Peptides against a protein of PDB entry 5VVV. Designs and how they scored, part 77

Target 1, 276 residues: chain A of PDB entry 5VVV
Amino acid sequence: FLCGVVEGFYGRPWVMEQRKELFRRLQKWELNTYLYAPKDDYKHRMFWREMYSVEEAEQLMTLISAAREYEIEFIYAISPGLDITFSNPKEVSTLKRKLDQVSQFGCRSFALLFDDIDHNMCAADKEVFSSFAHAQVSITNEIYQYLGEPETFLFCPTEYCGTFCYPNVSQSPYLRTVGEKLLPGIEVLWTGPKVVSKEIPVESIEEVSKIIKRAPVIWDNIHANDYDQKRLFLGPYKGRSTELIPRLKGVLTNPNCEFEANYVAIHTLATWYKSN
Target 2, 276 residues: chain A of PDB entry 5VVV as posed
Amino acid sequence: FLCGVVEGFYGRPWVMEQRKELFRRLQKWELNTYLYAPKDDYKHRMFWREMYSVEEAEQLMTLISAAREYEIEFIYAISPGLDITFSNPKEVSTLKRKLDQVSQFGCRSFALLFDNIDHNMCAADKEVFSSFAHAQVSITNEIYQYLGEPETFLFCPTEYCGTFCYPNVSQSPYLRTVGEKLLPGIEVLWTGPKVVSKEIPVESIEEVSKIIKRAPVIWDNIHANDYDQKRLFLGPYKGRSTELIPRLKGVLTNPNCEFEANYVAIHTLATWYKSN

## One batch from the design tools (peptide; made by RFdiffusion4, then SolubleMPNN)

Design b2_p15_4_s1 (from b2_p15_4, 10 letters changed)
Fold by OpenDDE base, seed 4:
Structure b2_p15_4_s1 (fold): chain B 276 residues (1-276), chain A 15 residues (1-15)
Amino acid sequence: as target 1 above (276 residues)
Amino acid sequence: DWEEINKLALEHLKK
């Protein structure tokens, strides 16, 4: 069971010292996972093709080493979906080289994120792939196998919540393709019925699990505040039955952008996780 | 209001 934090918000990423402090807190609270997915890290998303500089490499190596020191699984995410051409072997090779670099930093767990992108493929991809889901699954499977089938590999679907599913969760051709064709060792991220789910009913998890043919990892936006700089979510982790725990592969909270605001959010997630 | 929150979130994701 993956339980911890995803740094998955838009806005200023946390500094390395905050991330190290996070790892210390996660260990103390018996949480085990950090997903590196800061949307405004240029080399994570907008410039995903760009290799890390020597200085950036040193920082990431230090961060990954710190995660290991605190027994936190460091998952490196990349979001190539803004402008990748799935059918272009050069794009696939570029993605491979980027993840090879991160592997050299000591990272062993990875994520491919296709959240917050348009559902439209370019003309070249339409000639090769039957659907957007087929394109995403193809590259994801190839990368997963190329990396030697790492212990933890996550996929974030474009339809990552109930409201994004067309026509709905149980009938989504996109999620059906993901469920049928995504290799079974790859985990699927999900935010619940909505982007920011007040509640995640057990029945909603059973529904999505059936179509994706696996228990999801919750990317939980309950404390996310990147969409409103006037709000801080200081309340407890709630609206998730502990009955979800045996039906999930994990829960990763995407909390407030303000690192200092997240004590209650993360601590109460830990309490929730231990209450099962 | 969680509907308002989701509206704001969706508006943010479109930028």
Scores: peptide ipSAE 0.669, ipTM 0.956, DockQ to the pose 0.962
Fold by OpenDDE base, seed 5:
Structure b2_p15_4_s1 (fold): chain B 276 residues (1-276), chain A 15 residues (1-15)
Amino acid sequence: as target 1 above (276 residues)
Amino acid sequence: DWEEINKLALEHLKK
């Protein structure tokens, strides 16, 4: 069971010292996972093709080493979906080289994120792939296999919540393709019925699990505030039954952008997790 | 208001 934090918000990323402090807190609270997915890391999303500089490499190596020191699984995410051509072997090779670099930093767990992108394929991809889901699954499977089938590999679908599913969760051709074609060792991220889910009912997890043919990892936006930085979500982790735990592969909270605001959010997630 | 929150979130994701 993956339980911890995703740094997955828009806005100023946490500094390395905050991330190290996070790892210390996660360990102390018996949480085990950190997903590196800061949207405003240019080399994570907008410039995903660009290799890390020597200085950035040193920072990431230090961060990954710190995660290991605190027995936190460091998952490196990349979001190539803004402008990748899935059918272009050069794009696939570029993605491979980027993940090779991160592997050299000592990273062993990875995520491919296709959240917050248009559902449209370019003309070249339409000639090769039957659907957007087929394109995403193809590259994800190829990368997963190329990396030697790492123990933890995550996929964030473009339809990552109930409200994004067309026509709905149980009938989504996109999620059906993901469920049927995504290799079974790849985990699927999900935010619940909505982007920011007040509640995640057990029945909603059973529904999505059926179509994706696996228990999801919850990317939980309950405490996310990047969409309104005038709000701070200081309340406890709530609206999730502990009965979800045996039905999930994990829960990663995407909390407030303000690192210092997240004590209650993360601590109460840990209490929730340990209560089962 | 969770509906307003989701509206704001969706508006944010469209930028």
Scores: peptide ipSAE 0.646, ipTM 0.953, DockQ to the pose 0.956
Fold by OpenDDE base, seed 3:
Structure b2_p15_4_s1 (fold): chain B 276 residues (1-276), chain A 15 residues (1-15)
Amino acid sequence: as target 1 above (276 residues)
Amino acid sequence: DWEEINKLALEHLKK
């Protein structure tokens, strides 16, 4: 069971000292996972093709080593979906080289994120792939196999919540393709019925699990505030039955952008997780 | 209001 934090917000990423403090807190609270997915890290999303500099590499190596020191699984995410051509072997090879570099930093767990992108393929991809889901699954499976089938590999679908599913969760052709074609060792991220889910009913998890043919990992936006910098979410982790725990592969909270605001959010997630 | 929150979130994701 993956339980911890995703740094998955838009806005200024956390500094290395904050991330190290996070790992210490995660260990202390018996949480086990950090997903590196800061949207405004240029080499994560907008410039995903660009290799890390020597200085950036040293920072990431130090961060990954710190995660290991605190027994926190460091998952490196990349979001190539803004401008990748899935059918282009050069794009696939570029993605491989980027993940190879991160593997050299000591990273062993990875995520491919296709959240917050247009549902349209380019003309070249339409000639090769039957659907957008087929294109995403193809590259995800290829990368997963190329990396030697790492123990933890995550996929974030473009339809990552109930409100994004067309026509709905149980009938989505996109999620059906993901469920049928995504290799079974790859985990699927999900935010619940909505982008920011007040509640995640057990029935909603049973529904999505059936179509994706696996238990999801919750990307939980309950404490996310990147959409409104005037709000801080200081309340407890709630609206998730502990009956979800045996029906999930994990829960990763995407909390407030302000690192200092997240004590209650993360601590109460840990209490929730240990209550089962 | 969670409906307002999701509206703001969706507006944010479109930028």
Scores: peptide ipSAE 0.651, ipTM 0.952, DockQ to the pose 0.963
Fold by OpenDDE base, seed 1:
Structure b2_p15_4_s1 (fold): chain B 276 residues (1-276), chain A 15 residues (1-15)
Amino acid sequence: as target 1 above (276 residues)
Amino acid sequence: DWEEINKLALEHLKK
């Protein structure tokens, strides 16, 4: 069971010392996972093709080493979906080389994120792939196999919540393709019925699990505040029954942008997890 | 209001 934090918000990323302090807190609270997915890291999303500089490499190596020191699984995410051509072997090779660089930093766990992108494929991809889901699954499976089938590999679908599913969760052709074609060792991220889910009913997890043919990892936006800089979410982790735990592969909270505001959010997630 | 929150979130993701 993956339980911890995703740094998955838009806005100023946390500094390296905040991330190290996070790992110490995660260990202390018996949480086990950190997903590196800051939307405004240029080399994570907008410039995903760009290799890390020597200075950036030293910082990431230090961060990954710190995660290992605190027995926290460091998952490196990349979001190539803004402008990748899935059918272009050069694009696939560029993605492989980027993940090879991160593997050299000591990273062993990875994520491919296709959230917050247009559903339209380019003309070249439409000639090769039957749908957007087929294109995403093809590259994800190829990368997963290329990396030697890592113990932890995550996929974020473009339809990552109930409100994004067309026509709905149980009938989505996109999620059906993901469930049928994504290799069984790859985990699927999900935010619940909505982008920011007040509640995640057990029945809603049973519905999505059936179509994706696996238990999801929850990307939980309950404490996310990147969409409103005037709000801080200081309340407890709630609206998730502990009956979800045996029906999930994990829960990663995407909390407030302000690192110092997240004590209650993360601590109460840990209490929730240990209550089962 | 959680509907307002989701509206704001969706508007933020489109910018």
Scores: peptide ipSAE 0.650, ipTM 0.953, DockQ to the pose 0.957

Design b2_p15_4_s2 (from b2_p15_4, 11 letters changed)
Fold by OpenDDE base, seed 5:
Structure b2_p15_4_s2 (fold): chain B 276 residues (1-276), chain A 15 residues (1-15)
Amino acid sequence: as target 1 above (276 residues)
Amino acid sequence: DWDEINKLALEHLKK
């Protein structure tokens, strides 16, 4: 069971010292996972093709080493979906080379994120792939296999919540393709019925699990505030029954952008997790 | 209001 934090918000990323402090807190609270997915890391998303500089490499190596020191699984995410051509072997090779670099930093767990992108393909990809889901699954499977089938590999679908599913969760051709074609060792991220889910009913997890043919990892936006930085979500982790725990592969909270605001959010997630 | 929150979130994701 993956339980911890995703740094997955838009806005100023946390500094390395905050991330190290996070790892210390996660360990102390018996949480085990950190997903590196800061949207405003240019080399994570907008310039995903660009290799890390020597200085950035040193920082990431240090961060990954710190995660290991605190027995936190460091998952490196990349979001190539803004402008990748899935059918172009050079793009696939570029993605492989980027993840090879991160592997050299000592990273062993990875995520491919296709959230917050247009649900369409370019003309070249339409000639090769039957659907957007087929394109995403193809590259994800190829990368997963190329990396030697790492123990933890995550996929974030474009339809990552109930409200994004067309026509709905149980009938989504996109999610059906993901469920049927995504290799079974790859985990699927999900935010619940909505982008920001007040509640995640057990029945909603059973529904999505059926179509994706696996228990999801919850990317939980309950405490996310990047959409309105005038709001701080200081309340406890709530609206999730502990009966979800045996039905999930994990829960990663995407909390407030303000690192200092997240004590209650993360601590109460830990209490929730340990209550099962 | 969670519907307002989701509206704001969706508006943010479109940027």
Scores: peptide ipSAE 0.641, ipTM 0.952, DockQ to the pose 0.946
Fold by OpenDDE base, seed 1:
Structure b2_p15_4_s2 (fold): chain B 276 residues (1-276), chain A 15 residues (1-15)
Amino acid sequence: as target 1 above (276 residues)
Amino acid sequence: DWDEINKLALEHLKK
């Protein structure tokens, strides 16, 4: 069971010292996972093709080493979906080289994120792939196999919540393709019925699990505040029954942008997890 | 209001 934090918000990323302090807190609270997915990290999303500089490499190696010191699984995410051509072997090779670099930093767990992108494929991809889901699954499976089938590999679908599913969760052709074609060792991220889910009912997890043919990892936006800089979410982790735990592969909270505001959010997630 | 929150979130994702 993956339990911890995803740094998955828009806005100023946390500094390296905040991330190290996070790992110490995660270990202390018996949480086990950190997903590196800061939207405004240029080489994560906007410039995903660009290799890390020597200075950036030193910082990431230090961060990954710190995660290992605190027995936290460091998952490196990349979001190539803004402008990748899935059918272009040069794009696939560029993605492979980027993940090889991160593997050299000591990273062993990875994620491919296709959240917050348009559903439109370019003309070249439409000639090769039957749908957007087929294109995403093809590259994800290829990368997963290329990396030697890592113990932890995550996929974030473009339809990552109930309100994004067309026509709905149980009938989505996109999620059906993901469930049928994504290799069984790859985990699927999900935010619940909405982008920011007040509640995640057990029945809603049973519904999505059936179509994706696996238990999801929850990307939980309950404490996310990147969409409203005037709000801080200081309340406890709530609206999730502990009956979800045996029906999930994990829970990663995407909390407030302000690192110092997240004590209650993360601590109460840990209490929830240990109450099972 | 959680519907307002989700509206704001969706507007944020489009920028």
Scores: peptide ipSAE 0.645, ipTM 0.952, DockQ to the pose 0.954
Fold by OpenDDE base, seed 3:
Structure b2_p15_4_s2 (fold): chain B 276 residues (1-276), chain A 15 residues (1-15)
Amino acid sequence: as target 1 above (276 residues)
Amino acid sequence: DWDEINKLALEHLKK
């Protein structure tokens, strides 16, 4: 069971010292996972093709080493979906080289994120792939196999919540393709019925699990505030039954942008997780 | 209001 934090918000990323402090807190609270997915990290999303500099590499190596010191699984995410051509072997090779570099930093767990992108394929991809889901699954499976089938590999679908599913969760052709074609060792991220889910009912997890043919990892936006930085979410982790725990592969909270605001959010997630 | 929150979130994701 993956339980911890995703740094998955838009806005200024946390500094390395905040991330190290996070790892210390995660260990103390018996949480085990950090997903590196800061949307405004240029080499994560907008410039995903660009290799890390020597200085950036040193920082990431230090961060990954710190995660290991605190027994926190460091998952490196990349979001190539803004402008990748899935059918182009050069693009696939570029993605492989980027993940090879991160593997050299000591990273062993990875994620491919296709959240917050247009559902349209380019003309070249339409000639090769039957659907957008087929294109995403193809590259994800190829990368997963190329990396030697790491123990933890995550996929974030474009339809990552109930409200994004067309026509709905149980009948989505996109999610059906993901469920049928995504290799079984790859985990699927999900935010619940909505982007920011007040509640995640057990029935909603059973529904999505059936179509994706696996238990999801919750990307939980309950404490996310990147959409309105005038708000701070200081309340407890709630609206998730502990009956979800045996039906999930994990829960990663995407909390407030303000690192200092997240004590209650993360601590109460830990209490929730240990209460089962 | 969680519906307002999701509206704001969706507006944010479109930027």
Scores: peptide ipSAE 0.646, ipTM 0.953, DockQ to the pose 0.958
Fold by OpenDDE base, seed 4:
Structure b2_p15_4_s2 (fold): chain B 276 residues (1-276), chain A 15 residues (1-15)
Amino acid sequence: as target 1 above (276 residues)
Amino acid sequence: DWDEINKLALEHLKK
């Protein structure tokens, strides 16, 4: 069971010292996972093709080493979906080289994120792939296998919540393709019924699990505040029955952008997790 | 209001 934090918000990423402090807190609270997915990290998303500089590499190596020190699984995410051409072998090779670099930093767990992108493929991809889901699954499977089938590999679907599913969760051709074609060792991220789910009913998890043919990892936006600079979410982790725990592969909270605001959010997630 | 929150979130994701 993956339980911890995803740094998955838009806005200023946390500094390395905050991330190290996070790992210390996670260990103390018996949480085990950090997903590196800061949307405004240029080399994570907008410039995903660009290799890390020597200086950036040193920082990431230090961060990954710190995660290991605190027994936190460091998952490196990349979000190539803004402008990748799935059918272009050069793009696939570029993605491989980027993840090879991160592997050299000591990272062993990875994520491919296809959230917050258009459902449209370019003309070249339409000639090769039957659907957007087929394109995403193809590259994800290839990368997963290329990396030697790492113990933890996550996929974030474009339809990552109930409201994004067309026509709905149970009938989504996109999620059906993901469920049928994504290799079984790859985990699927999900935010619940909505982007920011007040509640995640057990039935909603059963529904999505059926179509994706696996228990999801919750990317939980309950404390996310990147969309409203006037709000801080200081309340407890709630609206998730502990009955979800045996039906999930994990929960990663995407909390407030303000690192210091997240004590209650993360601590109460830990309490929730340990209450099962 | 969580519907308002989601509206704001969706508006944010479109930027």
Scores: peptide ipSAE 0.660, ipTM 0.954, DockQ to the pose 0.959

Design b2_p15_4_s3 (from b2_p15_4, 8 letters changed)
Fold by OpenDDE base, seed 3:
Structure b2_p15_4_s3 (fold): chain B 276 residues (1-276), chain A 15 residues (1-15)
Amino acid sequence: as target 1 above (276 residues)
Amino acid sequence: EWEELNKLALEKLKE
């Protein structure tokens, strides 16, 4: 069971000292996972093709080593979906080289994120792939196999919540393709019925699990505030039955952008997780 | 740039 934090917000990324403090807190609270997915890290999303510099590499190596010191699984995410051509072997090879570099930093767990992108393929991809889901699954499977089938590999679908599913969760052709074609060792990220789910009913997890043919990892935006920086979400982790725990592969909270605001959010997630 | 990204996130969260 993956339980911890995703740094997945839009906004100024946390500094390395904050991330190290996070790992210490995660260990202390018996949480086990950090997903590196800061949307405004240029080399994560907008410039995903660009290799890390020597200085950036040293920072990431130090961060990954710190995660290991605190027994926290460091998952490196990349979001190539803004401008990748899935059918172009050069794009696939560029993605491979980027993930090879991160593997050299000592990273062993990875995520491919296709959240917050347009549902339309380019003309070249339409000639090769039957649907956008087929294109995403193809590259995800290829990368997963290329990396030697890492123990933890995550996929974030473009339809990552109930409200984004067309026509709905149980009938989505996109999620059906993901469920049928995504390799079984790849985990699927999900935010619940909504992007920010007030509640995540057990029935909603059973519904999505059926179509994706696996238990999801919750990307939980309950404490996310990147959409309204005038608000801080200081309340407890709530609206999730502990009956979800045996029905999930994990829960990763995407909390407030302000690192210092997240004590209650993360601590109460840990209490929730240990209550089963 | 941060305000535009937050606006985009807000537009997605209002749906």
Scores: peptide ipSAE 0.054, ipTM 0.762, DockQ to the pose 0.171
Fold by OpenDDE base, seed 5:
Structure b2_p15_4_s3 (fold): chain B 276 residues (1-276), chain A 15 residues (1-15)
Amino acid sequence: as target 1 above (276 residues)
Amino acid sequence: EWEELNKLALEKLKE
């Protein structure tokens, strides 16, 4: 069971010292996972093709080493979906080289994120792939196999919540393709019925699990505030029955952008997790 | 960025 934090918000990323402090807190609270997915890291998303500089490499190596020191699984995410051509072997090769670099930093767990992108393929991809889901699954499977089938590999679908599913969760051709074609060792991220889910009913997890043919990892936006920087979500982790735990592969909270605001959010997630 | 933020905001306001 993956339980911890995803740094997955828009806005100023946490500094390396905050991330190290996070790892210490996660260990102390018996949480085990950190997903590196800061949207405003240019080399994570907008410039995903660009290799890390020597200085950035040193920082990431130090961060990954710190995660290991605190027995936190460091998952490196990349979001190539803004402008990748899935059918172009050079793009696939570029993605492979980027993940090879991160592997050299000592990273062993990875995620491919296709959240917050347009559902449209370019003309070249339409000639090769039957659907956007087929394109995404193809590259994800190829990368997963190329990396030697790492123990933890995550996929974030474009339809990552109930409200984004067309026509709905149980009938989504996109999620059906993901469930049927995504290799079984790849985990699927999900935010619940909504992008920010007040509640995640057990029945909603059973519904999505059926179509994706696996228990999801919850990307939980309950405490996310990037969409309204005038708000701080300081309340406890709530609206999730502990009966979800045996039905999930994990829960990663995407909390407030303000690192210092997240004590209650993360601590109460840990209490929730340990209560089962 | 604004479009993605608006998605999050829109979902939150529907609660």
Scores: peptide ipSAE 0.208, ipTM 0.813, DockQ to the pose 0.307
Fold by OpenDDE base, seed 1:
Structure b2_p15_4_s3 (fold): chain B 276 residues (1-276), chain A 15 residues (1-15)
Amino acid sequence: as target 1 above (276 residues)
Amino acid sequence: EWEELNKLALEKLKE
């Protein structure tokens, strides 16, 4: 069971010292996972093709080493979906080389994120792939196999919540393709019925699990505040029954942008997890 | 970025 934090918000990323302090807190609270997915890291999303500089490499190596020191699984995410051509072997090779660089930093766990992108494929991809889901699954499976089938590999679908599913969760051709074609060792991220789900009913997890043919990892936006920087979500982790735990592969909370505001959010997630 | 933040905001405002 993956339980911890995803740094997955828009806005100023946390500094390296905040991330190290996070790992110490995660270990102390018996949480085990950190997903590196800051939307405003240029080399994570907008410039995903760009290799890390020597200075950036030293910082990431230090961060990954710190995660290992605190027994926290460091998952490196990349979001190539803004402008990748899935059918272009050069794009696939560029993605492989980027993940090879991160593997050299000591990273062993990875994620491919296709959240918050346009559903339209380019003309070249339409000639090769039957749908957007087929294109995403093809590259994800290829990367997963290329990396030697890492113990932890995550996929974030473009339809990552109930409200984004067409026509709905149980009938989505996109999620059906993901469930049928994504290799079984790859985990699927999900935010619940909504992008920011007030509640995540057990029945909603049973519905999505059936179509994706696996238990999801919850990307939980309950404490996310990137959409309203004038608000801080200081309340407890709630609206999730502990009956979800045996039906999930994990829960990663995407909390407030302000690192110092997240004590209650993360601590109450840990209490929830240990209550089962 | 604005469209993505707007998706988050719209989902929260529907509650």
Scores: peptide ipSAE 0.134, ipTM 0.796, DockQ to the pose 0.307
Fold by OpenDDE base, seed 4:
Structure b2_p15_4_s3 (fold): chain B 276 residues (1-276), chain A 15 residues (1-15)
Amino acid sequence: as target 1 above (276 residues)
Amino acid sequence: EWEELNKLALEKLKE
């Protein structure tokens, strides 16, 4: 069971010292996972093709080493979906080289994120792939196999919540393709019925699990505030039955952008997790 | 109002 934090918000990423402090807190609270997915990290998303500089490499190596020191699984995410051409072997090779670099930093767990992108393929991809889901699954499977089938590999679907599913969760051709064709060792991220889910009913998890043919990892936006700079979400982790725990592969909270605001959010997630 | 929060979230995702 993956339980911890995803740094998955838009806005200024946390500094390395905050991330190290996070790992210390996660260990103390018996949480085990950090997903590196800061939307405004240029080399994560907008410039995903760009290799890390020597200085950036040193920083990431230090961060990954710190995660290991605190027994936190460091998952490196990349979000190539803004401008990748799935059918272009050069794009696939570029993605491979980027993840090879991160592997050299000591990272062993990875994620491919296709959240917050348009559902439209370019003309070249339409000639090769039957659907957007087929394109995403193809590259994801190839990368997963190329990396030697790492113990933890996550996929974030474009339809990552109930409201994004067309026509709905149980009938989504996109999620059906993901469920049928995504290799079984790859985990699927999900935010619940909505982007920001007040509640995540057990029945909603059973529904999505059936179509994706696996228990999801919750990307939980309950404390996310990147969409409203005037709000801080200081309340407890709630609206999730502990009956979800045996039906999930994990829960990763995407909390407030303000690192210091997240004590209650993360601590109460830990309490929730340990209450099962 | 969680509906309003989701609206704001969706607005942010479109920027």
Scores: peptide ipSAE 0.324, ipTM 0.874, DockQ to the pose 0.962

